# Ledger of designs, part 261: peptides against a protein of PDB entry 8BZL

Target 1, 228 residues: chain A of PDB entry 8BZL
Amino acid sequence: SYDRAITVFSPDGHLFQVEYAQEAVKKGSTAVGVRGRDIVVLGVEKKSVAKLQDERTVRKICALDDNVCMAFAGLTADARIVINRARVECQSHRLTVEDPVTVEYITRYIASLKQRYTQSNGRRPFGISALIVGFDFDGTPRLYQTDPSGTYHAWKANAIGRGAKSVREFLEKNYTDEAIETDDLTIKLVIKALLEVVQSGGKNIELAVMRRDQSLKILNPEEIEKYV
Target 2, 242 residues: chain B of PDB entry 8BZL
Amino acid sequence: SRRYDSRTTIFSPEGRLYQVEYAMEAIGHAGTCLGILANDGVLLAAERRNIHKLLDEVFFSEKIYKLNEDMACSVAGITSDANVLTNELRLIAQRYLLQYQEPIPCEQLVTALCDIKQAYTQFGGKRPFGVSLLYIGWDKHYGFQLYQSDPSGNYGGWKATCIGNNSAAAVSMLKQDYKEGEMTLKSALALAIKVLNKTMDVSKLSAEKVEIATLTRENGKTVIRVLKQKEVEQLIKKHEEE

## One batch from the design tools (peptide; made by RFdiffusion4, then SolubleMPNN)

Design b1_p24_7_s2 (from b1_p24_7, 15 letters changed)
Fold by OpenDDE base, seed 1:
Structure b1_p24_7_s2 (fold): chain B 228 residues (1-228), chain C 242 residues (1-242), chain A 24 residues (1-24)
Amino acid sequence: as target 1 above (228 residues)
Amino acid sequence: as target 2 above (242 residues)
Amino acid sequence: DDVYPPPPEERRAEVRERYDAIAY
């Protein structure tokens, strides 16, 4: 049957395993990305950390390089593989080209990796979508999204995971030039967007900020509460 | 639909990996393993089920494995899978030591194995490992650490956790009795005995049925010690008197 | 042909919950 084959198209042109991987993404915690003028912001719904679990081991936002960060939704173990491969590529690029990757370049690399895993019967698709943000060497902020199929696009703002629909609807209504006029307003927009699906305010949000010519900053809960 | 149950590395229509779920269920039938992090050390406590009278009287650790000078693990699940994974852990740790002339950080060793586990959920012709592991360790980055990893290739750091038989009940007990910031190794040992006494499917807890290892720091060195039966007996006796 | 057998029906919900807690 077509739904059990990894690389076989259905009569109507569907790749079922890719579609099912997208369902895995929808079970993941919500992530949101917003591109500001001189800032990129990633926000993620914190997974309910068990009382005895170490919070440091539950992260959904990671650096790929000094100029690139990624958030993901879906299978955490799959994400780790993609992150590691991307990190290696970023370092390799620095060594061979003597410049950091562009955000588009590393996104394309990740997308290509995902696509290859849809075209081999010996491999299932990755059960993750990713939001990739950062700055190009010219200082241009970028936001990209990748899906299990290996497709990618550039965005001004986007969301992935279980609450993505509601968050996207909010962003479609509220993303304006005025709403991203300042870094603080951009951060506030991300928080407000996440609050559409996250209960109990800033305590349940992980937020990462990358400003132009600055390193990735993970905001602590107290810093997040200032924007709520 | 059960049609997705047979394939090890495909998604269900709901985006689930059934064989990973079922592997986790299978581990629930294995002997109980506990891990508890204290301020001054970390411990593993494991149920010993296979007490064979013909085994050489030499105290052997059936479920607790030393990985290197700074780490140990306990296993719940398929023994053959556990042997393969523990061997891989040792190899990874040794290769790192040879390459960098320093011990591998605890989380990095855990992650390396988890990447292997993940691969066995993604590549065709592979099955998930039917094993969960608890890791205890010390490194200069985070000090004393406790980790759990599952067949999915996911892991987490813990203050206290349990795998194997009655793990859910054990975790609930740990949540009730674990005092954050106040846990000494002595208190952790007492807690381990308390939880095992309630969660093991035995009429009476005895020292022959329990393995306990502690990891401490003495004079700037890591010390991994498996408790002697007499020491475990004293812990059990103390618990029975309370 | 299942490598691991499915859980009993009465445990399926619990097994699913445990998986969801870890996998995602």
Scores: peptide ipSAE 0.455, ipTM 0.805, DockQ to the pose 0.637
Fold by OpenDDE base, seed 5:
Structure b1_p24_7_s2 (fold): chain B 228 residues (1-228), chain C 242 residues (1-242), chain A 24 residues (1-24)
Amino acid sequence: as target 1 above (228 residues)
Amino acid sequence: as target 2 above (242 residues)
Amino acid sequence: DDVYPPPPEERRAEVRERYDAIAY
């Protein structure tokens, strides 16, 4: 069957393994990204941590560099590979070009990596979508999304994972210039968007904030509750 | 070659990796291994299934492997796969030590192996490893640690967990009896015996069927010790008297 | 032919749940 072929188009022009990788993404925890005026915010639905599990080993948001962060939905093990490759590229770029990567550059790198895994025999696609946020060296906030196919686009706001549809619908209605007028309002927008699909309020949300010329800050539960 | 593509782990229509799921099922038929983190140490307890009378009384740990001076692991699943992975763990740890002149952090060793496991779920001509591992260790960053990894290349840190046969029941018991912040190594050993007694498919728990290793700190050094059969017998006896 | 055999039908739900808990 064509669904078992990794690199072969179906008669109707579909790459089934890419489509099925997208289904893997839909099983992942919901992630949301919002670009504000001078802030980028990532929010993720916390995975229910089993009793006796160490929460520190469960991270859905990670830094790629000082100026770039990523959230993902889908296979966690696949994401780790992509993150590691992206981090190496960020460091390599700093060494060779003597500037940090632009958010677009690293997004394109990740997208190209994903695309190669859709075209090579003996490799399955990555089962992840990613939201990549950060600041370019000129201070411009950026948000990009990538999918298993290796496509990427710039967004004002977007969501991925199991609750992405509902979160996206919320963002389409509520993303306005007024809603992102301040950093606090932008953070509130992300929290409100996640609350469309997350139960029990701020306790089940992981939130990361990057402001212009500042490092990534992961908010603790108490800080999140201030915005609820 | 086109033939190797047929053995690549691929996505199901629902976005699942069935061969990883089925590898996990295969591990469920292996002997039980559990790990418990205490305030003053960490332990592994494993079921011994192959009791051959002709095995030289060299109490070589069948299921518990020393990785370096600061870490050990236990395995559940395909023995040949376990041997490959434990050897790789030792090599990774040694390469790190040679490169940086310090022991590899526990989580970094676990992650390095998990990246290998993940690769075996993504690349053609390879199958998922039919092995889950429990890792115990100490490092200067996090102190005593317990990790679990599975065929998917995922891992997590734990206070207590179990892999292999009847692991779900064991985990349930651990959740009930584990006292966070109050767990001594002594109490952890007692808990291990309690859980194994209920989860092993044996009529009576005996010391010959159980292997236990402890990892402690003495005088600023890590000590990994496999308990002697007599020590295990005493633990079992104490449990029977309670 | 699958390298690992599928679980019995009665265990499929449990196996799926275990995988889902770890994989994503």
Scores: peptide ipSAE 0.464, ipTM 0.801, DockQ to the pose 0.644
Fold by OpenDDE base, seed 2:
Structure b1_p24_7_s2 (fold): chain B 228 residues (1-228), chain C 242 residues (1-242), chain A 24 residues (1-24)
Amino acid sequence: as target 1 above (228 residues)
Amino acid sequence: as target 2 above (242 residues)
Amino acid sequence: DDVYPPPPEERRAEVRERYDAIAY
């Protein structure tokens, strides 16, 4: 009975719908985030595009604002709702505070949104985890993760989705100050991490790079292959 | 397992939304709808299952709906759900036009409806819409476009696709015969007839059982035209002669 | 009572695959 209740704790203290939403995340394509010295990088396993599908409509990395971008794992339709709400908040913040959001601020906003959906009997949890990267107004690079429960933490590097365990194990071994010494090395680290779970090299990777005081750059397949 | 098939769309232990999956299965029992993108236009072809003698023959479209001057859609699934969603599409398009004094971009209209569909998969006391849609349109940003949306609130752009009965087989045939970059509207029409002839559960394909709409550009204006029965008959005849 | 009935057992794998291709 408790596994069907959205907001009811089990006798052993579990919120089953939140746990099951985490299982939905594990079915999603793998996403990786790495914070470098003056760069943040997101990499995502490209979803196999069906023959005759327009590749333009298949994106796993999106901008939330000029200084913040997000990758996600889990239900794409759920992610779209979160992204839209986050974008509105970023614009609202610029209008009211006259500064762009900090990466922590927008992460906390998203986390609070997710948490509210775990306490409403009229709503199921969001079936997504997100990696949120960007720069604060002081030029500090940031990486945050949020999960279906509405928890969030800051990371140096992390991964979400179906291959997250293997990618995290790789990052734990290979994330060093030397490995992120340059922008190019940081990008290479993300690609190498994704290649632990992605077949066929750079053609199956979506990669986004944000440098200090620069806009989000999505790399084309040719640019990615230069790092492989 | 039957335990997670309740009225409220909830996650299974495996992180699945069974009611969304089952809604998609229910759509598989609806009449076939095809969409094909060509270089010089885009088309929808739909199976007409209900031929009521009392229906006025002249303007009856069972499955193809004009949304605005630049877009049309075809629907597979629950008729009542389809009517609600098509009306909502028209309202969204009209509100955008009034607000911005320009037609809504095709993808933005599709995404707006997809957000509604998604909401019906997340909020309690709601069921997923038992409807998939194909959208055809033209805008100044991407030209001719074809989209598909499902009960999940997901969508994608396509060169050619199919929803409804025997959609998997139809998609397979489209993958085999669709020539990227070389597809004319004329060839797309022929392909649509070919695929429908093989996928429809009818002994013989007839013009009475097929609705076809084309979207083209003429003199800088979008033209949405539903083919006359005689035109469809000619297409069928041509296919039978090949 | 399920709003949408489950597919026949023989089609469950296909339905699941189709959903997974779109949903995630």
Scores: peptide ipSAE 0.454, ipTM 0.796, DockQ to the pose 0.603

Design b1_p24_7_s2 (from b1_p24_7, 15 letters changed)
Fold by OpenDDE base, seed 3:
Structure b1_p24_7_s2 (fold): chain B 228 residues (1-228), chain C 242 residues (1-242), chain A 24 residues (1-24)
Amino acid sequence: as target 1 above (228 residues)
Amino acid sequence: as target 2 above (242 residues)
Amino acid sequence: DDVYPPPPEERRAEVRERYDAIAY
């Protein structure tokens, strides 16, 4: 059946494994990215940690480099592979070009990697979408999204995962220049967006903030509650 | 090339990897393995199913493997797969030691193997490993650690967990009885016996059917010790008296 | 040809739940 073929188009022109990988993404925890004026914010629905599980090992937001971070939705094991490849590329770029990657560069790298896994026989697509945020060396904030197909686009704000539709609808209504006028307002926007799909407020949200010329900061639950 | 597609783990229409899911189910039929993290150590307890009188006295635990001086693991699932993965763990740990002149951090060893497991869920001509592992270890970064990994290539850190037969029931019991911040290795051993007694498909728990290893720190060194049968007997006896 | 057989129908829901808990 065409639905079981990894790299074969269906008669109607579909790559079913890519579409099914997108269904895997929809089962993932919701992630939100927002580009502010001088800030980028990633928020993720906190995965319910089992009572005896170490929370340290459950991370949905990761740094790729000092100037770039990523959130993902979909298969966690697949994400780890992509993250590792991206980190190596970021370091390689610093060594060879003597500058950090642009957010677009690393996004394109990840997208190309994903695309190769849609076209290579004997490899299934990555079951992840990613929100990639950061600052270019010129201080410009960037937000990109990648999907299992290897496509990527720049966004002002976007969401991925199981609650992405509701969150995107919220962002479409509430993302204005006034709503991102300050860093705090931008953070509040992300939290409010996540609260559309996350129950029990700030306790179930992971939030990462990268301000211009600053390192990635992961907010603790107490810091998040100040914005709720 | 097309022959690889039939053996490659692929997505279902719903975005699921059924072969990974089914591998996890297959592991549910394996012998029970428990891991418990304490303040002063970490332990593995594993069910020993193959007691054949004709087996040479296994000087070494059948289900608990020393990986290096600071880490050990237990396995649930396909024995052949387990042997391959445990050997890979040892090789990874040794290569790291040679390269960096220090022992590999526990989580890094776990993740390295998990990347291999993940690859077997994504690349053609490969099937998922039919093995879950519990890892115990110590490193200078996080101290005593307990990890679980599954056929998907996912892993997590745990205070206490179980893999194999009746794992869900065991985890429920651990959730009820595990006292966070107050767990000593002694209490962890008692808890392990309690849980195994209830979850093992045996009429009576005996020392011959249980392997227990502890990982502790003594004089700034990691000590991995497999409990002697007599020590396990004493633990069982204590449990029966309570 | 599935390498691993599917679970019995009565266990499918439980197996699915366990997978979903760790996979995503």
Scores: peptide ipSAE 0.447, ipTM 0.798, DockQ to the pose 0.633

Design b1_p24_7_s3 (from b1_p24_7, 14 letters changed)
Fold by OpenDDE base, seed 1:
Structure b1_p24_7_s3 (fold): chain B 228 residues (1-228), chain C 242 residues (1-242), chain A 24 residues (1-24)
Amino acid sequence: as target 1 above (228 residues)
Amino acid sequence: as target 2 above (242 residues)
Amino acid sequence: TDVYEPPPEERREEVRKRYDEIAY
């Protein structure tokens, strides 16, 4: 059966394992990214942290470098592998090129990594999509998405994971130049977008903000509540 | 559905890795292991199933393994897989020590093993490890720590958790009785006995059937100690009197 | 390579829930 082969096209041209990896992404917590004028914002639905779980170990937003952050949806263990490889590449680039990566560069690297895992008989696709945000050296904010196939695109705003459809629909309606006119408005837009799928308000949202020439800031719950 | 059950590295149509899922189920048949984080230490408590009379009474920890001077783990699942993974943990810790001349941070050791576990879910010709681990440790970065890792290669930090047989019931009990910020090692030991008494499939809890290790800090050094049978007996007796 | 046997039908939902909790 064509569905059992990792690297074989179906008669209708489908790569079933890639499609099924997309289904793994849909089981993941919702993540949203928005590019503002001078800010990039990532928001993630907090997985219900078990009462006795250490919240520090349940991070869905991570830095790849000083100028790049990533959120993901799908298999957490797969994400860790991708994150680690991306971090190594960011450091390697700094050493070899003497400049930080562009957001596009690291996205392309991740995409290429994912794509290779779709063409290897001995490997399954990564069960993750990622939102990659950051600033290029020239201060331009960027947002990219990549999926299990290794496809990537630049976005103004996007969402991944189980609630992605509803969040995208919200963003399509509400993403305007006015809605991102200020940093605070951009943050508010992300929170509002996540609240379309997250019922318990700001307590169940992880939010990361990167402003131009600033490091990644993870907002605490109290800071998030100010925007709700 | 049955067609996806046999391959180790294939997604189901629903985006599931069935062999990882089934490996997790297999662990449910293993002896119970508990971990509890306290303010002044961390402990592991594990069920001893094989009291072979011919086992030399050498205080051999059947399920609790010292990894280095600052970390220990307990295992639930396939013994052979557990032996391989515990050996890898020791090797990783030792290589780090040799390279950096300081002990490996607890989470970094856990992550390194989890990357191995993950690889066995993604590369063909390999099956997932049928093992869950609890890790206890101390480092200068986060102090006392408790981690759990599963066949998926995912892990998390915990204040208290359980793996193996009746783990769900144990976790429920821990959620009810664990008091955040107020847990002493003494109270954690009492809680461990309470939970094991209810979750072990035995009529009466005995010291022969329970292994307990504590990790504490004394004079700026980590001390990993396996409790003597007499100490465990006292804990059981105290619980029976309550 | 040895493969794990599927759980009995009565446990499938519980096993599924546990996987979903841990894997994602």
Scores: peptide ipSAE 0.455, ipTM 0.808, DockQ to the pose 0.649
Fold by OpenDDE base, seed 2:
Structure b1_p24_7_s3 (fold): chain B 228 residues (1-228), chain C 242 residues (1-242), chain A 24 residues (1-24)
Amino acid sequence: as target 1 above (228 residues)
Amino acid sequence: as target 2 above (242 residues)
Amino acid sequence: TDVYEPPPEERREEVRKRYDEIAY
């Protein structure tokens, strides 16, 4: 029997492979995104890097373009494919439209890519969710989430991966205008949210910050500890 | 459910790709391959299992492959799959060289192959490659490098790692004995012999059963050298005397 | 399409852990 990875509807109308891809996301390390006033912050649970592993090669946060960053939860190899496609699209957009992508545009592109893999014969869904953050050309901070189905929505704050439920519950309680009044408070909110599920404090957190008209900054562990 | 065990590119109800998982297990039955990064070089050490008496004394490296002037790899798993992937690595490296008139960065070569591996986990009608690879290389960006890639299409950089038979035990030993910042190629070679001696299912470690390659820089050029049997014998002897 | 056989039951947990470490 030709093992066709076909995402088909169940008799009750469910797409099991999409649902199971969402389960793959839940097995991934936790990622959190928060939109501040003039800042976007991504935080990821640093997977226990094996003692002999090069930390440089273990990144859960990546730039898609100068104005857009992405964190993901789920299959790392799948994420790499999505990231590469998104990067190419960002560059293509700059060449053809002569402007950087909006965060919504690139999110929609990624979502469309994922959706196609849920309808294409002989393809399985991507086993990843993504948090996509950045600034539009007008300086507006944005946060989007996409899942294996290809759906996407804009968020003030959200989380994906293993600890996402606990982190979301924390954010629902603690995300206020006062809590994001400053860049530092926004960063602190992300760290506090991750600490709900991350053991051993700031050493196990990867944190990225993007401010208006600034490039992505990955914080080192020492910088993170200043906020704990 | 047995249904998900036999499907090559579908998620289980728990969000797992069983065929990728099982491909990784299949590699565990292959001969042991070690990689160790040192300050002044990087090495691969691999178990040679198939000593056919009729193989001509031209000890071509069975498990260590030169990819280009700056990179080599070792393979664990299905031989036919390994041959396909090593050929692809060489082709990718050559295409890059032709296009850019410079050698491909080490990580970029690794990622290119990993994208191929990943594709075989996502497209129906294909099975994952039953191969893990260790890559050693040098480039101007990061210097000496060691990478591991697996059937999932994921990869990582390492200071020291192991694939194949008894890899978990080998990694544990490497974690104990690897001294970051103090590792010379000489000490790395000694460590490789030590680990292989304990992890290989042999009564006595012999030079005939071990392949070792080193990658160093001499006069601004990368030198990839497969150790001669006599050199390996000396390393084994030294280990036995300690 | 050729498929890999599942590991013996006694190794399933170890194999699962290894997969979890590498795949995600």
Scores: peptide ipSAE 0.445, ipTM 0.805, DockQ to the pose 0.669
Fold by OpenDDE base, seed 5:
Structure b1_p24_7_s3 (fold): chain B 228 residues (1-228), chain C 242 residues (1-242), chain A 24 residues (1-24)
Amino acid sequence: as target 1 above (228 residues)
Amino acid sequence: as target 2 above (242 residues)
Amino acid sequence: TDVYEPPPEERREEVRKRYDEIAY
């Protein structure tokens, strides 16, 4: 049964299941992350919540620890597994090392987890990319991105999901030192970037902000509309 | 390519899990299950398809299962898969109670099962569960709750929803008639009968073909009650008179 | 391992839409 060799190299050296997992990411709602001077901001395209659905259960931004949060694009169920593993690792690190994880550390952990699922027989890759933001203990804001392959990189700004190309093109043009000079400007940049692909304004955006030495704040729709 | 259809846990070139997609389709052929959240309670209503007169055990509920003192669920899909999952739910709830000396929060129980479902979509040699579930419950954190989970291992909270046969039509009707903030358990029961009458592939709705359970709070305790056939008959009769 | 059979062609689009609504 070929079920034992899910992720194998093609004759031309491609890992098709990893590539196809990346296609799963492209079907996900758009997420954007921006690193400001003393702020990190995550924004996600709200999936049209069915009229009778509880909005509480439709969140694409979650805390991994007090100093780290994550947004994702792709398979929601896969994301939950990764989030849970990451949360356990964050707590384990606090107990073992007596300090919170660095954003890079937890990103590397997640990346390693993803990579193992690309190499292990009988496992398919995770169908998610993630934007991981937070603050290191020294107060440095960080933004990382991971993909289904288990690669990770640090970014100033990035986007994932269905509208990622358009959002990235916008960020490449508009991410300047002046555009992130203040917390409010950084938030505005994220909103403007998402509005490239999201219709109907601030009502269809989920936005989370983490400031230096502050907890994750999820903005309500009314707060978002003030920036539009 | 047909090759992606025959393998259990691989992505298609478009990034889809075909076996999960097909499992969801299989559930569409199962009997209808409804869930409705009210201000003073939550209910499940399910189609009873197998009325075998020769069944010795009048299973009070074919499709509705009590999970613990604070939660119940209904199932749509493959019966054998449903039995495995409902048993697992009971075990998870019991283990939590033993470990923490308090009932498991509703969403945590749902999530724990959803993690199992997800695993069956990611590990080779396993197929997705051909089952969707509706969960009703009460906890001190969120009060009355209604959840839906599917073969993907995803879940969501709902004010009202439907799984199984004609679920799309049922959801449409629920969207039209559900009044947010004004839904009493009494009105929810009436709505359930209304929707089932329109969505079940029967000429006339009868109490023999419908199972209804309610979850309420009385004197600080959760009460899960399966309605008697006579009570369901009265609800149907009331609907026919309107 | 048993596998689910694909839906008939006439239902493929509906099934696809339902999956897209739930999976992502």
Scores: peptide ipSAE 0.441, ipTM 0.793, DockQ to the pose 0.662

Design b1_p24_7_s3 (from b1_p24_7, 14 letters changed)
Fold by OpenDDE base, seed 3:
Structure b1_p24_7_s3 (fold): chain B 228 residues (1-228), chain C 242 residues (1-242), chain A 24 residues (1-24)
Amino acid sequence: as target 1 above (228 residues)
Amino acid sequence: as target 2 above (242 residues)
Amino acid sequence: TDVYEPPPEERREEVRKRYDEIAY
C-alpha cells in the first residue's frame, strides 16, 4: 500500500519511488566520468543504434555550458528535461552573476530539482542519474554525480547505468595518480573502463573530453581507436 | 504486480513506467506508417484503414498532416490523441515563426512535442499519449530529415523507420533493403510499397488503402505533395511486375 | 483518468523489450 504514494515513506523509512527510479537508472546504458589533472573525460556506452538511426540524435553526452558537460543513465526523456533546465540556469547565472556556473553550483541546482520531484505530490522522481564534469573559473577540474533522490557528491572517477558496478570496480583498481598523469592516459583509463562492459570495442563508445580553457570535444571513432 | 498496471505516473519496482509501455503496445494495433529518407527528398507512407465512401475528401490525407510549409507528420495510435498533438505541433511552429520570423527547425519542433509527451508520463492525473509520430521535414541546418517520437517522449532521427502494426517486421525489411547514401526518392517510393505490401494484413495492396506524401525541394522551396491515387497505383503495379 | 490495458500474457515479454529499447 505504501508504494502507491509517490511522496510517502514506507514504515521502514524508504521512498519506494526513488528506489524504483534508481532501478530505472540501472537499466540505462553505462556512463563513466574521470577527473584528470587538467582534463575531464566522459564516456558512454552507445546504444546499439539501429543501422538506420541517425547517431546525431542519440547523444548521451551534452554540454550544459561552455565549461560544463553532462552524461546520464536512465530515462532519456527525463534527461532532456533536466538538461534543458540546467542549460537555462547556466545562462541565467551568466546574466545575473556575470560569471559562468561552477560545476558544483549547477550540480546542486540539478540535485535540488530532482529532490523536489521526490517530494511533490503528483510528480514522479526523475529516472536518471547524471555525471556532471567541467572546469570552475579557477581552472579546477570537477566531477559530480547526482541520483534520482537529489543527492550529489564529488568524485575522482565514477560510473552509472547498467554496467556501473563492473566499471567502478575497474576504476577502484586502476585509478591512480600515475594513471591520470597525462591527458592521454586519462582518456585511456576511461576507454579501458568502458571496455569492461561494452562489447565490440571503440565503435560502441562515445567519448567527450574537456581540457582546461577548452570547449567540449566529442571524439570521433577514429580518435577513440587510437587509445584502444 | 497488477497494482502498477493501473497507475499512470509511478515507477514499477523494476523501474518501468507500465502505462508508457502499454501505450506503446496500443500503437501496435494502429495502421502502419513508414518514413524513408532519400538524398533528394523524404516520404511518408501510411495505411488507410477506414475507407468510407461517404467521407468527405479532405484536402490532406487522413493519416498525414501538414504541420507547416517545411514539415509533415504521420500518426499511429489513438486518433483523438493524434489530433491534439498535431494541433500542438502546428501551434508551436506558428508561435516560433511569429517570434523569430523564420521557420522552426525540424528537430526543435519534434523536441517541443516530445517534452509535452514526457510531461504526460511524469505528472499525476495524466496518461501517456497513445501516439507515435513520424516527422518529415526540411530545414537549412540539416536538410531533409526523418524523425520518430513515441509515448515516452523519446525521439530519434532515422534514415528509414516504421510505426504501428507490424512495425518490427517493417523495420527489419527496411534494414535489409535500405541502401545508405544511394537512396533516391524514386527508390524510396518503391521500397515503401514493397514494405507495405508485406506488412499490411491485406491480400492485395491497393492504392485506396495507402497514403503517400513526399517532401522535396524545388527552386529553393519545400514542396509537400500527397501522391494521387493513380500515382500510387502505378507504384503498386511496378512492384507487382518485379 | 483512463488507463491503458495491459497486453496479453503472451505478448508481455515482447512489449517489455520494446519499451526497454525506446525508454532508456
Scores: peptide ipSAE 0.444, ipTM 0.803, DockQ to the pose 0.641; fails the geometry check

